# Peptides against a protein of PDB entry 4M9S, part 25

Target 1, 135 residues: chain A of PDB entry 4M9S
Amino acid sequence: SRGLVGVECITPYSYKSLAMALQRCVEVLSDEDRSALAFAVVMPPGVDIPVKLWSCVIPVDICSNEEEQLDDEVADRLKRLSKRGALLSGKRMPVLTFKIDHIIHMFLKHVVDAQTIANGISILEQRLLEIGNNN

## One batch from the design tools (peptide; made by RFdiffusion4, then SolubleMPNN)

Design b1_p12_1_s4 (from b1_p12_1, 8 letters changed)
Fold by OpenDDE base, seed 1:
Structure b1_p12_1_s4 (fold): chain B 135 residues (1-135), chain A 12 residues (1-12)
Amino acid sequence: as target 1 above (135 residues)
Amino acid sequence: PPSVYPVLVPAP
């Protein structure tokens, strides 16, 4: 399922209600999916982000260092999040992408630990530089 | 991939 799209203005009441609903959704996630959701805060909201870029920041514990397996595992986690409430919106064509909504992003900015956010941004910046230099 | 354990806190 797709998440929420196109909401730019939130009243205090709407925010409180949505925050409570989202908190409940977060509580029932697995540790792995909750971690993936937390690091979604480093992505720009409202942008279709390819799985390749998500894999730069989503923590994954895999036995192999194969990039294909990493991307598949990340995609599976993001897919589960996209099916859980309005956490993410997935698109398969032309390329598999996931998007975080503005409202969800604002929620994450309030509930994700500040140090985690800072670390995630630093890691993303580093990985993007590496990708750019390898082209 | 990064090995970080993010912390989500209850909404205020």
Scores: peptide ipSAE 0.051, ipTM 0.691, DockQ to the pose 0.089
Fold by OpenDDE base, seed 3:
Structure b1_p12_1_s4 (fold): chain B 135 residues (1-135), chain A 12 residues (1-12)
Amino acid sequence: as target 1 above (135 residues)
Amino acid sequence: PPSVYPVLVPAP
């Protein structure tokens, strides 16, 4: 019996308060970190996602084509987000992963534009196919 | 760049 994680129906009041708090958190982010947070909406909530998969959707403008530098830059952005309240949860062992909470994910679904969500999903799907074909 | 819009809470 998969325990129905009771979708705690966020009361409109709780939602409003959460939205206001999160909006303030988003406003103080850099453009880069805000973009990273936006694309977190394409990840399944409550799942520890390795940095490699995050790097498939987080936009990084780097001069180097080295994959290691990409992962490091993505990790740094995600680390900063994890330090900004409950936006993300990081785990270092056994592998560096980040998780988006269900509540934050629901917020992002409402505030991130539909085109960004669609693009992020498309990019993730494409990158996953590429990874799968190279294995 | 992806835009994050404020949740418009309808004024009571």
Scores: peptide ipSAE 0.049, ipTM 0.690, DockQ to the pose 0.095
Fold by OpenDDE base, seed 4:
Structure b1_p12_1_s4 (fold): chain B 135 residues (1-135), chain A 12 residues (1-12)
Amino acid sequence: as target 1 above (135 residues)
Amino acid sequence: PPSVYPVLVPAP
């Protein structure tokens, strides 16, 4: 099965229209879901990322120290985002993962505060090192 | 968990 890699040519007009639509989608999100979406910018686009890695960067204000609860809360947020159109795409098998599309990622790079991006990357790197050291 | 509060604003 040849996966037709559709070359999506985004015209400036298409991008503007898409940006406007995405902005509206972002505006109607809850604060927590909007925050989760913002930090999605630190993930590589087009890659299925396990929830465990998402939990390294998605801010959760209220959770127990139990990793399972953290992952569940993060997963719920990501699931909600995936239901708001093409913001994220999820896969359940073999492991629950979420992926940010290149177009959405490009949008986020333009609308997420630069300091937030930098902080998110730093946090992700730190958490990945910790995971690596604990294994 | 990380406690960062992102702001969605146009990039400078």
Scores: peptide ipSAE 0.046, ipTM 0.680, DockQ to the pose 0.101
Fold by OpenDDE base, seed 5:
Structure b1_p12_1_s4 (fold): chain B 135 residues (1-135), chain A 12 residues (1-12)
Amino acid sequence: as target 1 above (135 residues)
Amino acid sequence: PPSVYPVLVPAP
């Protein structure tokens, strides 16, 4: 049986209800949005992360060459995730940011393939270096 | 951004 029984966390929600809700939520996502959610695991939980940094790790297959349009596409995906339960929390001011909750992050650490996590971290590190070198 | 297809593995 599919389950999230291996996830241990302190939450105001019932663990069983949380696990079931998260599993169903992930199952109904599009492949694109599910991929975006998976890579959210590389971000530190509880931190408001600017969209620019999200764009370093969110996979996009079809996009224009313009960086602005790329960030907009990433933002749209994150917005969709934020509308699905408590997957992400968005803030518009002072800059557009998204935050992953500790509980969701613990869930992702459990269900996202370890190699995928490692690859995501490596990609983020590489992109951060590139950004730093361009400044 | 990268083009990667992540794998989600349900808990056994």
Scores: peptide ipSAE 0.043, ipTM 0.667, DockQ to the pose 0.103

Design b1_p12_2_s1 (from b1_p12_2, 7 letters changed)
Fold by OpenDDE base, seed 2:
Structure b1_p12_2_s1 (fold): chain B 135 residues (1-135), chain A 12 residues (1-12)
Amino acid sequence: as target 1 above (135 residues)
Amino acid sequence: APQYFDFSRVYA
């Protein structure tokens, strides 16, 4: 199936004021957007990542199996996250990309379990290899 | 556990 199975990652994190603020931002997200944010931790921070690559790890449960529509759904989720302050930074040109900042990434590392991160990385690698072999 | 994905692992 396309994308990862969504996991809940809401864990109280109030180490500092910034962490508390981020936790509040996460808590008000929809389940879908929160899942998308959770798996954003798989990406290297500070790097502009094309939506196609994000779609390899962002969970998409119910949508068309057409790749173009899957990317659109992922893009919509990432766009919503980018509108929630500093959660993600988006660029539309030259290609649509999103970037997770170091601070957000650091936060997510403490609220997303290590096994989920490892699984996400493995799945991303697998899917990228498949894409490379089929291009 | 790995911290994040290393893209160099995919590129030969």
Scores: peptide ipSAE 0.453, ipTM 0.866, DockQ to the pose 0.029
Fold by OpenDDE base, seed 3:
Structure b1_p12_2_s1 (fold): chain B 135 residues (1-135), chain A 12 residues (1-12)
Amino acid sequence: as target 1 above (135 residues)
Amino acid sequence: APQYFDFSRVYA
């Protein structure tokens, strides 16, 4: 069967086994990291996205950090996710970015609540418009 | 349901 953006699973069994493995990996995450991963589904797969944009959707409502430290907190969460293999991939140069793989995105699309995805997209759009108006 | 955010819609 074919996945998102032309990604094709060899067999339905391969897809199921991959999903099961990923689900197991997600279950061992902290609540904060798991939440961050859930909202990663909002991002287009295969694209290197700056931390500033991630900070628009990654929830930090339970954190008591200063607003100026938001990007650093988000970066730390994304870094932890990237250390768990295929969940995310990070680049430090020329700017710090993170990317979600097509396969991981396809997995998240089926396990993350649709309303959560929709809300995340709306929030991201609103934040981007605000950033644009302030520049 | 939406797939993911399309950045082109913001800058179009």
Scores: peptide ipSAE 0.452, ipTM 0.862, DockQ to the pose 0.035
Fold by OpenDDE base, seed 4:
Structure b1_p12_2_s1 (fold): chain B 135 residues (1-135), chain A 12 residues (1-12)
Amino acid sequence: as target 1 above (135 residues)
Amino acid sequence: APQYFDFSRVYA
């Protein structure tokens, strides 16, 4: 399969101008929402991902870490990010999902620390295996 | 280094 750089993206922005615009959007985010956005880079772009799977990688530092509260908090963060326009796209039906677009993913890939990405992928894999074993 | 998570790795 083709890599991310090989994906055709139609955008009104050059990479530089898009980066500047996205940088401004990122700067106004809270620390929590900015962190959530950073870990969004772990998800495959263009795929509608259920909130439960997002909760496997999005760090939550306020709630009691109960699964239901965790999912709700993650959903709230993702909803806030989706309200920033191109950052995420949400769907309520048939299942609440969020999707990161290719162009946003491409931006994050260059600004998020490589170790953060690697750790996120590892954590996601581990937690998915645990979920699979418990079902 | 992987760019993003491949779900097929877990369920294939």
Scores: peptide ipSAE 0.452, ipTM 0.861, DockQ to the pose 0.036
Fold by OpenDDE base, seed 5:
Structure b1_p12_2_s1 (fold): chain B 135 residues (1-135), chain A 12 residues (1-12)
Amino acid sequence: as target 1 above (135 residues)
Amino acid sequence: APQYFDFSRVYA
């Protein structure tokens, strides 16, 4: 798969209202959805990002390597996240995209491991270069 | 540590 394997985010408990609320949202997520949320920090906040780009960094372990199936699985995860408060915002038209807002991004920057962020950025860059070279 | 991906690095 194009995604990273076995990556988890560390979500320390906070007494601050926003952090506490977000922490509780994170805690009820499945492991795979929590991982997807972690890598959302790689994306620039406030930007509608196509699912194809998300699929470059979202970890998917149990899925076919077919691009369509991979994108569908990623889209499902992102959709679930979009239904959990303001974690993500989805847009179906004209193209299916998802966006992370600044507040959530700021939260993730403090709870996601720095190396995970760095790795995600690196992988995204590599995949984008590959896509560009194959066009 | 990097904050988020800069797409200009790839498409500039």
Scores: peptide ipSAE 0.449, ipTM 0.863, DockQ to the pose 0.029

Design b1_p12_2_s2 (from b1_p12_2, 6 letters changed)
Fold by OpenDDE base, seed 5:
Structure b1_p12_2_s2 (fold): chain B 135 residues (1-135), chain A 12 residues (1-12)
Amino acid sequence: as target 1 above (135 residues)
Amino acid sequence: FPQYFRFDVVYE
């Protein structure tokens, strides 16, 4: 299933030049931040997504058994990514959310490994179903 | 972490 992946947009920007710049940006990220960015591709672009939903798909190696600590770790990674140009934009009110830019999302769809995209979508769908069934 | 991107990552 395509899950929550949005449609691609047409951009007036030079895609090739932007892609080259973004690739270099990705290369200098930490492993943690780079993995978070990769899985950001499964989110619909232009939508403010709560941290709780981001935590469903962003991989974290070490976290406590407390949900709050997982969300905090994910939020920290997303905050760092938001400082890297137009990769993500954070919004604190009414709740902490992050949004992926349409252009960045289009870039990620082209450069993220197809298996990673498929896995991310599947994981997100499963976690969303679990959340829904537990309510 | 595994490789998530279609290009090779170069560490600085």
Scores: peptide ipSAE 0.400, ipTM 0.805, DockQ to the pose 0.298
Fold by OpenDDE base, seed 3:
Structure b1_p12_2_s2 (fold): chain B 135 residues (1-135), chain A 12 residues (1-12)
Amino acid sequence: as target 1 above (135 residues)
Amino acid sequence: FPQYFRFDVVYE
């Protein structure tokens, strides 16, 4: 299936139809994948982002204390999302990254709860500061 | 289960 990159909604009708289709895609996700998608809204669209940064905001309930295991679990969720209506685009080379398209990001900004967005941004900022202080 | 989205989720 082709990604939504390059697709433009030039009419209100087209936008509405696309939004309805995306909503249906979200509704059929598992709880864990749906949660991951919600927090994807805090990432800038159109940028290939390493899994390590995704792991800063993607909630994982069951994870060992090892950071590598966390990244693997996050990667698995993001991979599943990339196979569902091109919600994300993954690249394996040179480093595993995932990207959210502008259209998907605009959709998420509209449908994700405002408090969830605010919390996600706050968590990301805190985690980035911690990483920066360790370097 | 926390509600992350502004619409109701349909469970199958």
Scores: peptide ipSAE 0.399, ipTM 0.804, DockQ to the pose 0.303
Fold by OpenDDE base, seed 1:
Structure b1_p12_2_s2 (fold): chain B 135 residues (1-135), chain A 12 residues (1-12)
Amino acid sequence: as target 1 above (135 residues)
Amino acid sequence: FPQYFRFDVVYE
């Protein structure tokens, strides 16, 4: 799927229409994909983010604790999201990355629960510190 | 409301 990086301006009407469409898309996601999308709000928009960093914030509660398997599961979720319109944009080379566009990010900031956003930021910060200390 | 979003989720 293609993102909205090239969109410089949208009218309030266009944004409202897009928001309604996006809400409908979110409503039909699986619980695991919906949670992944929710926590995408903590990532900087317009940046190609490696799967390893996505795995710091995307909750995985049913897969094994193996890091490699965790990253694969996260990648699968992000791949599914990237196939749902403009939710995410994936890039395979040079490394597998995913990007959230500014418009989608703005949407998420409005619709994701404030506590979820705060928790996601805290989790990301904690995981990054752990990586820095253990790597 | 759902756990993560500020709107009701419709499940298929």
Scores: peptide ipSAE 0.398, ipTM 0.803, DockQ to the pose 0.293
Fold by OpenDDE base, seed 2:
Structure b1_p12_2_s2 (fold): chain B 135 residues (1-135), chain A 12 residues (1-12)
Amino acid sequence: as target 1 above (135 residues)
Amino acid sequence: FPQYFRFDVVYE
């Protein structure tokens, strides 16, 4: 089973067709882009989220110690994901933000590993607290 | 094998 049987959504596409298309889309991603997409599930859907917040949860294996470079790497990954259609929507102005679609988010909630979701939420909460304390 | 998703990823 593909674990998506419990998902219900309202779309002009059939549930089965959409789910299959999304799964195929995920399968052809690079490992780094796929991981970024997985952790996107921890973000609230339909909200324009600044790259800074995305950088709190998206894993970056190889980066410099510079925060700006981290954000740039994260932004590049999110940008690539946004080119895959409904996965993410990016805005460059006034602030660089990315938004996860409601349908995609619902899909991810059912196909992303539960431990990954839990870890992502924990990491986000921790990083937000750190940011808040360091302001 | 993907560690993040509940389905198997098939690489082309």
Scores: peptide ipSAE 0.394, ipTM 0.797, DockQ to the pose 0.328; fails the geometry check

Design b1_p12_2_s3 (from b1_p12_2, 7 letters changed)
Fold by OpenDDE base, seed 3:
Structure b1_p12_2_s3 (fold): chain B 135 residues (1-135), chain A 12 residues (1-12)
Amino acid sequence: as target 1 above (135 residues)
Amino acid sequence: SPQYFNFDRVYS
């Protein structure tokens, strides 16, 4: 798969071409994977984030199973996104993490609904506070 | 545009 790390937009044409490519990718995603990608915008780019933190913001539709299975479901979604070129990069060792690149993150900030971004940030802050209080 | 996304902002 092709990565966009280190690639800069040289002309407006290259910029538009990248936007069109991302649009095509988003349109073919499942509803679940598309929502996961949208909320990925709340994570800092270029950082290996553990699945536990991703699970704080990735929406899971009606998971009636045990809480322990939540991380597995989130991991599966992120894994599928990582197979879509430069959307995400996964790392299994030493701990399972996923990272969003700066370029992809930049485009997400422009195309994801502002209300979705705001809600995602609020949810993340709340969940982090809860985790901190339980430790 | 798909749910959560609006690419018109990039093309404007």
Scores: peptide ipSAE 0.490, ipTM 0.879, DockQ to the pose 0.471
Fold by OpenDDE base, seed 2:
Structure b1_p12_2_s3 (fold): chain B 135 residues (1-135), chain A 12 residues (1-12)
Amino acid sequence: as target 1 above (135 residues)
Amino acid sequence: SPQYFNFDRVYS
């Protein structure tokens, strides 16, 4: 089993309390924001990551294929997630970035479907390769 | 659990 029992945490909350809080947050998210949160697990925690890189793994199916519009949609989703406090942290200066904290990332690794994680990593690798080749 | 998530794993 992948239970978090026995794992050390730096949060002032108990693991149980944090898990319950996260579960409650996930349950009230829109489908789009919930999907974004799930795929956030593929990003390294504690790193301010530009929206462009987030857009490599956050699924968007309602906007145009223009990169700028895709980035805007992803940014909106991540901004909403950042309003949930511990889920994500946004930074506007010098460029718009978002960061997932270590503890949240650790929880995501346990609760997000393994296949989703694997797919997300594969997609990220592919998109990064494409970006690198097209520069 | 909602799509993509299984919180039962947290407590197992």
Scores: peptide ipSAE 0.487, ipTM 0.875, DockQ to the pose 0.538
Fold by OpenDDE base, seed 4:
Structure b1_p12_2_s3 (fold): chain B 135 residues (1-135), chain A 12 residues (1-12)
Amino acid sequence: as target 1 above (135 residues)
Amino acid sequence: SPQYFNFDRVYS
């Protein structure tokens, strides 16, 4: 089998049960929140990532391209995802950050489209370089 | 499957 059966992971959930739970969760998400979750896979797991960096890869369709509005919209999406248990964990202080759990990230790597992952990584790298060059 | 996701990969 080519699934997660061969992957070693310490979790109280079985791979099948967790996969089914995640699938049900994904199916009830809005298109916006699903896209946010999909692109979350490009972030390193277990790291508190500031919203500014999340905004580099989370697609925003509704808001204008104003940076403050984009960050707020991204934060709202991540907040909604964080309310779904283990998907994300947020911290307000000292800076608003969100973290994706290792097990969730592991599943995302298997279920998110390869092209989406590749695009997200490319976009993140490009925008990080731009930020780095401007600071 | 929903957009961006294919869970068939998890089930072997």
Scores: peptide ipSAE 0.489, ipTM 0.875, DockQ to the pose 0.549
Fold by OpenDDE base, seed 1:
Structure b1_p12_2_s3 (fold): chain B 135 residues (1-135), chain A 12 residues (1-12)
Amino acid sequence: as target 1 above (135 residues)
Amino acid sequence: SPQYFNFDRVYS
């Protein structure tokens, strides 16, 4: 079993309540926003991550020739997720960033497909390497 | 379960 048995966490919600709330949120998301949330598991929790780095792992099916369009689309998805309770928190200054809380991240590690997690990590590593080589 | 997610893993 992949349950969170024995895990201690600091939250105002019980384990069951938080799990149920997260499940309800996931079920009502669009396919694209649900995908974004799934791949958020590859980011370190509790860190304000710039949109540019989020764009390295958030899947976008729409082909755009401009990199700025990609970042805008990713930002829109993350903004929508930030309006879904404790899923994400956004920060506009000094730069636009989004953060996933540790407790949400912990749940994601248990409910997101293992293959998705593995693929996301691989994609992030590769794209970060490419950024480092090109810029 | 929706795409990418399986919550049965949490409740089991």
Scores: peptide ipSAE 0.487, ipTM 0.875, DockQ to the pose 0.536

Design b1_p12_2_s4 (from b1_p12_2, 6 letters changed)
Fold by OpenDDE base, seed 4:
Formats: structure tokens, C-alpha cells, sequence
Structure b1_p12_2_s4 (fold): chain B 135 residues (1-135), chain A 12 residues (1-12)
């Protein structure tokens, strides 16, 4: 996947141009991938996040409650997003992780609906709390 | 369908 790692700041013009390009990319995504990308905004940028944690916020419509299936579905979506240029960066070793770049994250912060962001944060916090309590 | 992005509202 392509990333924008190393870019710390961009001009307003560059941002606008990038935003337009990114918006077009988002518009052609499937509903599932669009939702995944939207909720990616709740993750800290520049950090390799394990799929397990991504699965806490990425909405998946599955018939099974199997955790393995959930992670696989999430991984598939994230993989697809990672193939869309600089949207995400995947790493397979030592564990499968995905990272959102700062620039992409900045874009998402401005374009993702406020309610979606709020919901995503709430869900993430709840799921993390549950995980923490169960370990 | 759910609208996750602000610009999605423009199309309504």
C-alpha cells in the first residue's frame, strides 16, 4: 500500500487538492468499506493497530458471532482500504496490523460525520473496557 | 443507507 509517512504538514492548497481526491476515492467505495473507513477516524494515527482493536469499531454485518470470523471480515475490509492508495498501511509481521496516516486521519476528522465519530469513540471505549476487564 | 460522511448529505 502507498502511504504518506514522513509528511508532517501540508499547505491549505495541498490539503484541498488531496481532500478532493480522497473524497472521490471514498465515493466509489462500497458501503461496507465506506463505513470501515469512517470509523477508522477514532484510531490514533501513525500507530500500528492490531486487527483485534480495529474490530472493536469497524461495523461488520455477520451472521456468526465467532470472534475469528469477525476479525477476518474486518481484516478483509482493512486490506481493501490499504489497497486504495494511502488510506491505510498494513503490516503482517509480527502480527497483522493496520495504520492510518496522519494526513488521512486529518482528512477523516473533517469529513466524517460528528455523530459517527462520537459513536465510534463510545463504542471503542466500551469494547476496550470490556477487553481490559476480561484479561 | 447510512451516511457516515458529511459530504454525503449534499446528495440529499
Amino acid sequence: as target 1 above (135 residues)
Amino acid sequence: PPQYFRFDRVYE
Scores: peptide ipSAE 0.511, ipTM 0.849, DockQ to the pose 0.330; fails the geometry check
Fold by OpenDDE base, seed 2:
Structure b1_p12_2_s4 (fold): chain B 135 residues (1-135), chain A 12 residues (1-12)
Amino acid sequence: as target 1 above (135 residues)
Amino acid sequence: PPQYFRFDRVYE
């Protein structure tokens, strides 16, 4: 299925219908995929984000300490989400990236718990600082 | 399960 890049909701009804459909989609996701989707809200919409940056915010609790394995696990989750159509758009080349579209991001901003959003932002900021200092 | 979404609270 195609993503919703460039699509805008022009009526409150259309948004409501889409939101309801998206909520139903979220409800059937696994806990792992649901968490990944929730924390996707901290990413800027419409931007191809490298997996490395996604790995800064997506929680991975069952993985080795190897960075490459962490990225692979995150990538797998994002790939599963991308197969749900409009949730995420993935690009394999030249660099593996994932993008959240504006409509989905707007949805997430309204439905993701405020504490989750705050935590996600804090975690992202912390991880980015760590990456910057370790370069 | 963890409550990541606002509507998760409705299912408790």
Scores: peptide ipSAE 0.511, ipTM 0.850, DockQ to the pose 0.325; fails the geometry check
Fold by OpenDDE base, seed 5:
Structure b1_p12_2_s4 (fold): chain B 135 residues (1-135), chain A 12 residues (1-12)
Amino acid sequence: as target 1 above (135 residues)
Amino acid sequence: PPQYFRFDRVYE
């Protein structure tokens, strides 16, 4: 597994204070949104990622057999996260994409459980391979 | 609930 590694940035902000604030933000999220945020760590920061690719790693408990409904559920979660400060930023044109901020990604790399990171990377790689093989 | 974050273990 190669994983998805992005370039980290140096911030003039106090990391300790930011981390404390972000931790509180995470604690008040619903379980669904918390899971989505945790697995966002596997995405490269600063890149506009289509919802289809997010759906490869974000866990959804209840979904229909239709791919469109899965993507819609994932999109809803990402939209909610985008309203929580700089966690994510959404872009609607030309297609709906979401991007994780470098600073947030740096935070997630430090606080997301190692097993969760490993699982997320493995799941994403497997799903990407499946998509590639089906084309 | 599933534990996704390292600090979640503190609340067990």
Scores: peptide ipSAE 0.507, ipTM 0.846, DockQ to the pose 0.328
Fold by OpenDDE base, seed 3:
Structure b1_p12_2_s4 (fold): chain B 135 residues (1-135), chain A 12 residues (1-12)
Amino acid sequence: as target 1 above (135 residues)
Amino acid sequence: PPQYFRFDRVYE
């Protein structure tokens, strides 16, 4: 199925139905993919974001010490999510990026645990500062 | 399992 394209008026009924469908999609994900989706809520919707920035918030339990391997693992998870309905949209050119749509983002803000959101934001901010200090 | 979503609590 394809995601929603353009600006549409969503009634409360339509929103409820969509939320229920999305919840079912989340429940069938693997634990690692579900965690990746949860932390996607910290990203701004409608923006093509490079994998490097996604890697700042996507939790990876088993990773080599090489940063490039981390990015590859994160990319694989995001690719899987992009194949599940309209959860994410990926672009390969010119640089591999992923985008979360506004509707999905609104859903995540509603269903992701508040502590998870707070932790994700904190981690992202800290890692961005580290990147900035290295430049 | 980790609880990332609010509805995960229902399954405990």
Scores: peptide ipSAE 0.489, ipTM 0.841, DockQ to the pose 0.318; fails the geometry check

